Peptides against a protein of PDB entry 6RGO. Designs and how they scored, part 183

Target 1, 392 residues: chain A of PDB entry 6RGO
Amino acid sequence: MALKLLGFNQDATCFSVISSNKGVTIYNCDPFGKCFELEKSTSNDEELDFLVEMLFSTSLIAVVDKTIGASKRKKLKIVNTKRKATICELTFPHEIMDVIMNRKIICVVLKSDQIFVYDISCMKLLRTIDVRGEKLKSTSKFRNSEAVGDIGVRVSLSTDNNSILCYSSYSKSDKENAPLNDIVVFDALKCIQINVLPAVHQSNIVCIACSPDGMLMATASEKGTIIRVFKTIDTENDEPILVNEFRRGSRPSRISEMKFNHDNTLLACVGESDTIHIFALPVTTTEADANEDDTLQQSSHSLSSSINGLQYISKGLANRFGKIIVSKIPTQSQQRHVAYIKIPENAKYRIGFPKDTTNTIHICGEDGNYLVYSIPRNEVGPCTLVKSNTFD

## One batch from the design tools (peptide; made by RFdiffusion4, then SolubleMPNN)

Design b2_p14_5_s1 (from b2_p14_5, 6 letters changed)
Fold by OpenDDE base, seed 3:
Structure b2_p14_5_s1 (fold): chain B 392 residues (1-392), chain A 14 residues (1-14)
Amino acid sequence: as target 1 above (392 residues)
Amino acid sequence: SAIEEIQELLSEIP
């Protein structure tokens, strides 16, 4: 049977799948089992396509049926899984490409490169973001839908109440084919643009992750060889916005998903490669907890010494030439993964970090495997399999 | 109402 993975919820307590025979199924991770099933609306052997976003462990899901007809692809249903009933339906002017939510906000991404931001508590529209901006409205002949492949606006939302929205935007180059290589940081609650990160990669951004607190953001381009981690807010301290640059690999490979763990110490990535990569982030020591245990200092010093290649662009040049956020970090200073998981070739996987165990990762595959791995703390190596389950 | 039901489900968040 063909399975299609939709992903984990925000705290990795559940994951959603499309089964070609059953429709949408939601699984609970612990105890492992089916918690919800959405039956097929059609008896046809048509390939099922859905967007499903679950709100944590709640009975609230957002559903878009993309299987049949342009009209259904424009409708977002809010569903109560306990009642098996639609609570409300929103209709959009264009096809829905993505839906993301947290405790406060629903973001709906359209094929028109528009982001609709809603207050979930009252389903009120707070903002429509037009990523093309006013200038591109005049020259946007509809990109003929065929030739521009899977390149669209990418979004990520913080899972906390801060509701920091990161999205890819077009570079200000007057070229008709401007890449989606800028990042905008947006406060989704206040509807304020916080920051703009220009030209964070040379090619289109295809994957974005926001940290749970919204303080960090990770980006990957179409090449998927380099992952960059940025602060979302300019700190008053002259600290670089670019915190880390990680090397996933030497060969191009698409990254489909990235996730931070709940304490911002780890970043995982998955995609078309046979390997999930896990990277360690520098712990931002807030000065307060520096008092107790001297013993952990020795291992942190070895990681910090490799960051010395960040050329401090002196304050004076940054004001005249627009913030060159991406200094060419020498290829030698690019950190590798600290841990990895081998996955079957040609199986798509999704990743999630559980809240209560920062050194545990949940993964699920289109091969029907749900796997829990322990991440090594003190060594570079493979993750250890802790639990396995199968689903159909 | 639909909004009251959404608010009830929002209260299920741990």
Scores: peptide ipSAE 0.684, ipTM 0.972, DockQ to the pose 0.790
Fold by OpenDDE base, seed 1:
Structure b2_p14_5_s1 (fold): chain B 392 residues (1-392), chain A 14 residues (1-14)
Amino acid sequence: as target 1 above (392 residues)
Amino acid sequence: SAIEEIQELLSEIP
């Protein structure tokens, strides 16, 4: 059967999949098993396409049926999985491209490059962000939406209550073909722009991950060779703070998903390559816990010691046009993965970090494998398979 | 109501 992965929920306790014959199935990770099924409404052999966003381990899901008809692609359903019933539906002016949620917020991304921000508790619209609208004041030509393939506005939302929204925006270049290579950081609760990171890549951003606390974001371009990690809120001399630059590979390969673990110590990435890469982040010691004088000289030669905290002050080379270009970290200072997982070639995988185990990663494949790996802490190498299950 | 049911489900978040 053809499987299409939708992904893990925020805490990696569940994942969702489209089965060509059954419709949408949600699996629980531990104990492994089916917890919800949304049956196919049509007997037709049409390829099923859905968006499903699950709210943690709750019975609340957001569903978009993209299979049939332009009208359904504009409808967001909030569904109670215990009742198998639609609680409410929202209709949008354009096709829904993405839906993300946390405990406070639902964000709906449209094909029009609009982001609708809702308070989940009352389904009230807080803000409409028009990512094109800032550009359209300068250039009247609607990019004919036909040739815009897989390049749209990308979003990521913090899983906490702070509800930090990171989204890709068009650079301020007067060129008709300006890339989606800026990042906007937005407080989704207060509906204020916090920060703008200009030209974080040379090409369109195709993947964004926000940390659970919203303090970090990871970005990757369509090249997928470099991952950049920035602070979301903090700036240095009104310039964006580049925390890390990771090298995924030398060959171009699309990154489909990135995730931080719950303590911001790891960043995982997956995509079209045969390898899931896991990178170590420097532990940002918040100044608060420096007081416990615990003299345990445990020579934890944590691999953190070789991360010289070179605060690469990316001196934004203001080009002659006042554009801050994020300076490329020298290739010699680009960090590699600390761990990896080999996956089958051409298998699409999704990743999730469970909350309770910071050194564990959940992965699932369109090959029908659900796998739990242990991440090595003290060595660079392969992850160890801990559990395996199959699904259909 | 639909909002009351959403709020009930929001309370299921650990």
Scores: peptide ipSAE 0.687, ipTM 0.972, DockQ to the pose 0.841
Fold by OpenDDE base, seed 4:
Structure b2_p14_5_s1 (fold): chain B 392 residues (1-392), chain A 14 residues (1-14)
Amino acid sequence: as target 1 above (392 residues)
Amino acid sequence: SAIEEIQELLSEIP
């Protein structure tokens, strides 16, 4: 049977799949098993296409049937999985391309490059973001760029209550074909733009991941060779803070998904390559825990580690176009993965980080494998398989 | 109502 992966929920407690014969199936990760099934409405041998976004392990799902007819592709159903009933339906002016949610917000991305932001608690529209309309204000020529294939607005939402929305936007370049290579950071609850990261890559952004707390964002372009991690909110002298630059590989390969673990210590990426890469992030010690008064007198041996001042070689290629965030990180210091998982080259995989086990990753494949891996902490190497299940 | 049912399901979030 052809399986199509929809992905994990926010905490990797469940994942959803499309089965050509059954429709949508949701699996629980632990204990492993089917928790919900949405039967296909038609006996037609049409290729099933759905969007399904889960609200954690709850009985609330958002569903878009993209299989049959232009009308259904514009409809978001909120479904109670316990009752197997539609609670409400939202209709949009354009085809739904993506749906993302957290505890507070539903974001609906349209083929029109519009993002509809809803308060989930009352299904009230908080904001319509018009990414093209923002481009029109910056660029005099509306090219009807027929959205050639898979290039559209990308979004990621923090899984916490802060509801930090990161989305790709069009660069202010006077070029008629401005790429989707800017990132906007948006407070989805307050409906305020917090930050704009201009030209974070040279080509269109195809993958974004927001950290669970919304403090970090990872980006990848169409090339998928470099992943950049930025602070979302914080700026230095009104400039974006690049925290990390990771090299996935030397060969171009599309990244389909990235995820942070719950404590922002790991970033995983998956895509068209035979390898899931896991990168280590520097632990941002939030100074907040310094108030535990633990009086232990241990001796102040002053290891004066000489921080050799890496001189900023300002390569002054002042080309007249907008401030590209030139990686100041030397290409030699691009961090590689600290861990990896080998996967079949032709199987699409999805990734999720469980909340309770920061060194564990859940993966599922269109090959029908659900796999749990342990991530090595002190060694660079392969992840260890801990659990394996199959689904159909 | 539909909103009351959504609010009930939101209470299931751990």
Scores: peptide ipSAE 0.692, ipTM 0.972, DockQ to the pose 0.814
Fold by OpenDDE base, seed 2:
Structure b2_p14_5_s1 (fold): chain B 392 residues (1-392), chain A 14 residues (1-14)
Amino acid sequence: as target 1 above (392 residues)
Amino acid sequence: SAIEEIQELLSEIP
């Protein structure tokens, strides 16, 4: 049977899959088992295509049926899984490409490069973000090249109440083919743009991850060789703060998903390669808690690997065109993974970090495997398989 | 209402 992975929910307590025979199935991770099934609307042997976004472990899901007819691809259903009933339906002017939610916000990404931001508590539209801007509305050259169908606006939303939305935007170049290589940081609740990170990659951004608290963002381009981590809100001298630059590999390979763990100590990435990579983030000890004298000698052997975080203050040479080029961290100072998982070359995988176990990663594959791995703390090496389950 | 039901489901968030 062909399985298609939809992904984990925000806390990795559940994951969603499309089964060619059954429709959409949601699995609980612990205890492992089916918790919901959405039956096919049609008995036809048509390839099923859905978007499903879960609200944590709740009975609220957002569903888009992309299988049949251009009209269905424009409809978002909010479904109560306990009642197996549609609560409400929203219709959009264009095909829905992505749906993301947290405790406060639903973001709907359209094929038109528009982001619709809703208050989930009342389903009220807060903002429509037009990423193309007013100038590009007149160039009705929809890139109707079906072959370019995979380059669109990418979004990530913080899982907390701050509701920090990060999205890819077109660079302010007069070139008709401006890349989606800028990032906008947006307060989705207040509907305020907080920050703009210009030209974070040389090519289109294809993957974005926001940290759970919204303080960090990871980005990857079409090349997928380098991952950059930035502060979302904080700036230094009105310039973006580059926290880390990670090397996934030397060969180009698309990254499909990235996730931070809940304490911002790890970043995982998965994609078209045979390897899930896990990177360690330096814990910024905020100096503030140094005053309480409580001598609890928890001998946390800080692996003081002297990552001399050379704060390469990117003296971004403002090249004559006023574009802040994020200074490349020297290739020698590019951090590699601290841990990895080998996966089958032809199986798509999704990743999630559970809330309560910061050194555990959940993965699921289109091969029908749900796997739980332990991440090594003190060594660079493979993750250890802790639990395995199968699904169909 | 649909909104009351959404608000009930939002209360299920741990």
Scores: peptide ipSAE 0.682, ipTM 0.971, DockQ to the pose 0.846

Design b2_p14_5_s2 (from b2_p14_5, 7 letters changed)
Fold by OpenDDE base, seed 2:
Structure b2_p14_5_s2 (fold): chain B 392 residues (1-392), chain A 14 residues (1-14)
Amino acid sequence: as target 1 above (392 residues)
Amino acid sequence: SAIEEINKLLSEIP
């Protein structure tokens, strides 16, 4: 059977899949098993296409049926999974490309490069973000090249109540073919733009991850060779703070998903490669806890020794065109993965970090495997398989 | 109402 992965929920307690025979199935991770099934609306052998976003482990899901007809692709259903009933339906002017949510906000991304921000508690529209801006509305050249269908606005939302929305935006260039290589940081609750990170990559951003607390953001371009981690809110001398630059690999390979763990100590990435990469983030010791004298010599042998070489070369080369080029971390100071998981070639995987175990990663594959791995702390190496289950 | 049902489900978030 052809499986299509939809992904994990925010806390990796559940994941959703499309089965060609059954429709949408949601699995619980622990105890492992089916918790919801959405049957096909039609008996036709049509390839099923859905968007499903879960609200944590609750019975609230957002569903878009993309299988049949352009009208359904514009409809968002809020469904109660316990009742198997639609609570409400929203209709959009354009096809829905993505849906993300947290406890406060639903964001709906359209094929028009618009982001609709809703207060979930009352289903009221707070903001429509037009990423193309007013100038590009007149160039109704929809890039009708079917091949361009995969480059659109990317979004990530913090899972906390701060509701930090990060999205890709078009660079301010007079060129008709401006890349989606700027990032905007947006307070989705207050509807305020907090920050703009210009030209974070040379090509279009294809993957974004926000940390659960919204304080960090990871970005990857179409090349997928370098991952950059920035502070979202904080700036230094009105410039973006680059915290990390990670090397996934030397060969171009698309990254489909990135996630932070719940304590911002790890970043995982997955995509078209045979390898899930896990990177360690430096723990920013906030100096604030220096005063409590409690001599608990927990010998956390900090792997701190090798990170000392990140001289923040804050040489903002203000190139003549006023574009803040994010200072490239020297290739020698690019960190590699600290851990990895090998996955089958051509199997698409999704990743999730559980809330309670910061050194555990959940993965699921279109091969029908749900796998739980332990991440090594003190060595660079493979993750250890802890649990395995199958689904169909 | 639909909104009352949504708010009930929001209260189920751990």
Scores: peptide ipSAE 0.663, ipTM 0.971, DockQ to the pose 0.837
Fold by OpenDDE base, seed 3:
Structure b2_p14_5_s2 (fold): chain B 392 residues (1-392), chain A 14 residues (1-14)
Amino acid sequence: as target 1 above (392 residues)
Amino acid sequence: SAIEEINKLLSEIP
C-alpha cells in the first residue's frame, strides 16, 4: 500500500500516516499500536491528502482534508479522537499549507503567505501575520504567486508555554524575486515581533525547527548542505546570534524535517538523502542555573574540547545599516554530525525526539518501519537500533 | 460547549 508520512507529535509519543486504503492512522509509539483511525470520507480511488497535527498524546487533533476540492482545503477541523467527533471548524480565505500547535497556540499557514495565530483555549484569533504585506512595505514588487508552488512560508513553534514562533519572510531586496531567506521570531502569546534575522541563507528557507524552549532555531535552505542554528533572542552580552553552523553534506539534498531534542543538546535532520544526521549543540549554560545541583557537571567535560574552536566567529562587519551580516563561519569550523542513521534510498522518513530519553530518536518511514535508535554519547558513529516495529 | 471540550483535552497534556 502507498503510505504517506504526516510525522510525529511534539513529544514523539505518536506518529500519523496516510494509508491509501484506510485514510489517516495514528500510531502510539509505546506500546506500539494503532490509537486512532480516520476513515476515508469517499469511496473514490483519489490520492488522499491530509494535514494532521496532534496535540501531544491528547485526544485533540487538527485535521485538514486536502483530497476533495478547493473548498475543503480551506477548512480546519478540530477533532476529538476519543469521540470521533468534530469539536469545531474554522474556514480560511485560502488553502491551508501547514498547521502547528502547542498547549497555548494554533498557527495556520495559508497559501497566501498568511499566518493565522489563535489562542487554543478560546479559539480566538490573536493575530494575522501577512508575510507578503510585510514585503510590500519594502519597495519590492509582488511576485506573481502562481509559478513557485513548493516555496511557501515555513514555520516552527516552540512546544513550551513561551510559544515562540519562527517563520520565513521575504528579504528586503529590491529584486522582483526576493527569496524567503529572512527569519522572523515572534512571541505568539504577546503578539510581538522579537527579532528579525536577515538573509540567513542565500536561497529560500525550506526547513525551520524551533527548540522546545524557543531559545534556539535551526534553518536550512533549498541546498540543504548547511544548517545554521541561531539564538531567537538577542542576549545583552556580545554573544553571536549564530551559535552553530553544521555541514550535512557536500551534495545538495532537500531537508524535509529538523528537530531539536528536549534539552537542546542535539539537532537531527532528515530529507531526500540516505542519511539522518544528528549534530551536537554546545550546552548554553545560562548562568541562572549555576546555583543548583553540582551533579550534572561530570558529563559535559568530554564535549568541551571541540567547543573552543567557536571563539573565532569573527565579529561580522556591521555594514553601515546595522544589518546583521551572518558572519560566514569559516568552512573549517563547520561541525559535522556526531551520529547518523542510514535509511533506504528514496524512502521518506520523519523524526521525533521522546521527552524522557534525550539520547533516543524515533524514526518512521513510508516503507512501513517504525524504528527506535540510541544515539552514541562518547563517539562519532552510527546510532544503534534498539526497537523496530512495522505498520501498514 | 466546544471551548469547554477543548480545555478538557488541553488538560490531558502531561
Scores: peptide ipSAE 0.668, ipTM 0.971, DockQ to the pose 0.809
Fold by OpenDDE base, seed 1:
Structure b2_p14_5_s2 (fold): chain B 392 residues (1-392), chain A 14 residues (1-14)
Amino acid sequence: as target 1 above (392 residues)
Amino acid sequence: SAIEEINKLLSEIP
C-alpha cells in the first residue's frame, strides 16, 4: 500500500498517515496502535491528499481534503475524532496549503500567500496576513502562479500559549523574482509584528521551525546545506541575533521538516537525504536560574569544546544598500550534528520530540516504520533504536 | 454548540 506521512502532533504522542486504501489514520505512539480512522469518501483509485493537524493528544483535528476538486481544497473541517463528526467548517477563497495550531491559534496558509489567523476558542478571524500584498505595494506585477508549485509561504507556530508565528516573506528587492528569504516574526494573539529578519538565506526558505516557547527559530533554504537558528524576539543593535549555524551536509538536499525538542537543547532535521541530523543548541541560561545547578555545568563542558567557536557574529554587514546581510559564519565555525539516524534511501520520514523525554526522538516513515530512538548525550554518534513498530 | 464542543476539547490538553 502507498503511505503518505502527515506527521506527528506537537508532543509526538500521535502521528497521522494517509493510506491509499483506508484514508487518514492516526496512530498513538505509546501504547502503539490505531486510535482514529477517517475513511476514504470515494471508491475511485485517486491518489489521496489530505492536510491533518492534531491538537496535541486531544480529539480535535483540523482536516483538509485535497483529493477531489478545487472546492474541497478550500474547506477546513474541525473534526471530533471520538464522535467521528465535523464540529464546524471554514471555507477560504483559495486552496489551503498548510494548517498549524496550538492551544490558542489556528493558522491557515493559502495558495494566495495569505495567512489567516484564528482564535481557536471562538473560531474568530484575528488577522489576515497578505505576504504578497506587502510586496505588491512596491512591485505592480503579480508573480504568475506558474512558478514551480513547491515554493510558497512557509510557517511555524510555537506550541505554547505565546503563539509566536514565524513565516517566510518576500525580500524587498525591486526584482520581479525576489526570493521568499525574509522571515517575519509575528505575535499571533496580539496580531503584532515583532521582528523582521531580512535575507536569512540567498534562496527561498523551504523549511521553518519555531521552538515550543517561541524564543528560537530554525530556517533552511532550497539548498538545505545550512540551517540557521535565530532568536525570534531579541535583537542586538536592531540587528537579528544568529545563535547557531549548522551544516547538514555539503551536497544540496531538501529539508522537509525541522523540530526543536521541548527544552530547546536539540534541533532535528529530516528530508530527502538518508540521514536525520540532530544538532545540539547552547543552553541559553536566562540569568535568573544561574544559582542552583552547578552540577549540570560539568556535562556541558565536554560538548563545549566543539561549541567554543560561538562567535556571536551579531554584526550583520549592511550591504551598500543598507540591507542587513546575515553574515555567513565561517565554514570552520559551522557546527555539525551531535547525533544521527540512518533512514532508507527515498523513504520520506517525519520527526517528533516527546515532551517527557528530552533525549528521545520519534520517527515514522512512508515505509510503514514507527521508530523510537535514544539520542546520545556525551558523544557524537548514531542514535540507539529503543522501540520499533509497523503500520499499514 | 460548536464553540462549546471546541472549548471542551481544548480542556483535554494537559
Scores: peptide ipSAE 0.670, ipTM 0.972, DockQ to the pose 0.834
Fold by OpenDDE base, seed 4:
Structure b2_p14_5_s2 (fold): chain B 392 residues (1-392), chain A 14 residues (1-14)
Amino acid sequence: as target 1 above (392 residues)
Amino acid sequence: SAIEEINKLLSEIP
């Protein structure tokens, strides 16, 4: 049977799949098993296409049926899985391309490059972001979006209550064909633009991941060779802070998904390659935990290791039109993965980090495998398989 | 109401 993966929920406690015969199935990760099924509404042998976004392990899901007719592709259903009932339905002017949610916010991405931001608690529209309208104000020309079928606005939302929304936007370049290579950081609750990261890649952004706390963002372009990690809110002299630059590989390969773990120590990526890559992030010690008054007297040895951080400003040819974020990280200093998982070629996989185990990753494949891996801490190497289950 | 049901489900988030 053809399986299509919809992905994990925010805490990797559940994942969703489309089965050609059954419709949408939601699996619980632990204990492993089917927890919900949404039957296909038609007997036709049409290829099933759905969007399903779960609200953590709750019985609330957002569903878009993209299989049948242009009208259904514009409808978002909020469904109670325990009741098997639609709670409410929202209709949009254009086809829904993506849906993302957290405890506070639902974001709906349309084929029109519009993002509708809702307060989930009252289903009130807080903001419509018009990414094309912002472009038109800067570039005066409509892209006929017809020809570039698979390149649209990408979004990621923090899983916390801060509800930091990162989305791809069009560069302010006077070029008719300006890429989606800017990132906007948006407070989805306050409806305020916090930051703009211009030209984070040379080509369109195809994958974005926001950290659970919204403090970090990872980006990948169509090339998928380099992953960049930025601070979302913080700036240095009004310039974006590049925290990390990771090399996934030397060969172009599309990255379909990236995820941070819950403590921002790991970034995983998956895509068209035979390898899930896991990168280590520097632990940002937030100075906040310094207030535990633990009185232990131990001696003041002042190892003043003056790490003279040589700011190698590589003066790469900034052509006239956009402040490209020049990687201050030398290409030789591009960090590789610290861990990896081999996956079957041509099998699409999705990834999730469970909340309770920061060194565990959940993966599921269109091959019908649900796998739990342990991530090595102290060595560069393969992840260890801890649990395996199959689904259909 | 639909909103009351949503808020009930939101309260089930750990």
Scores: peptide ipSAE 0.676, ipTM 0.973, DockQ to the pose 0.806

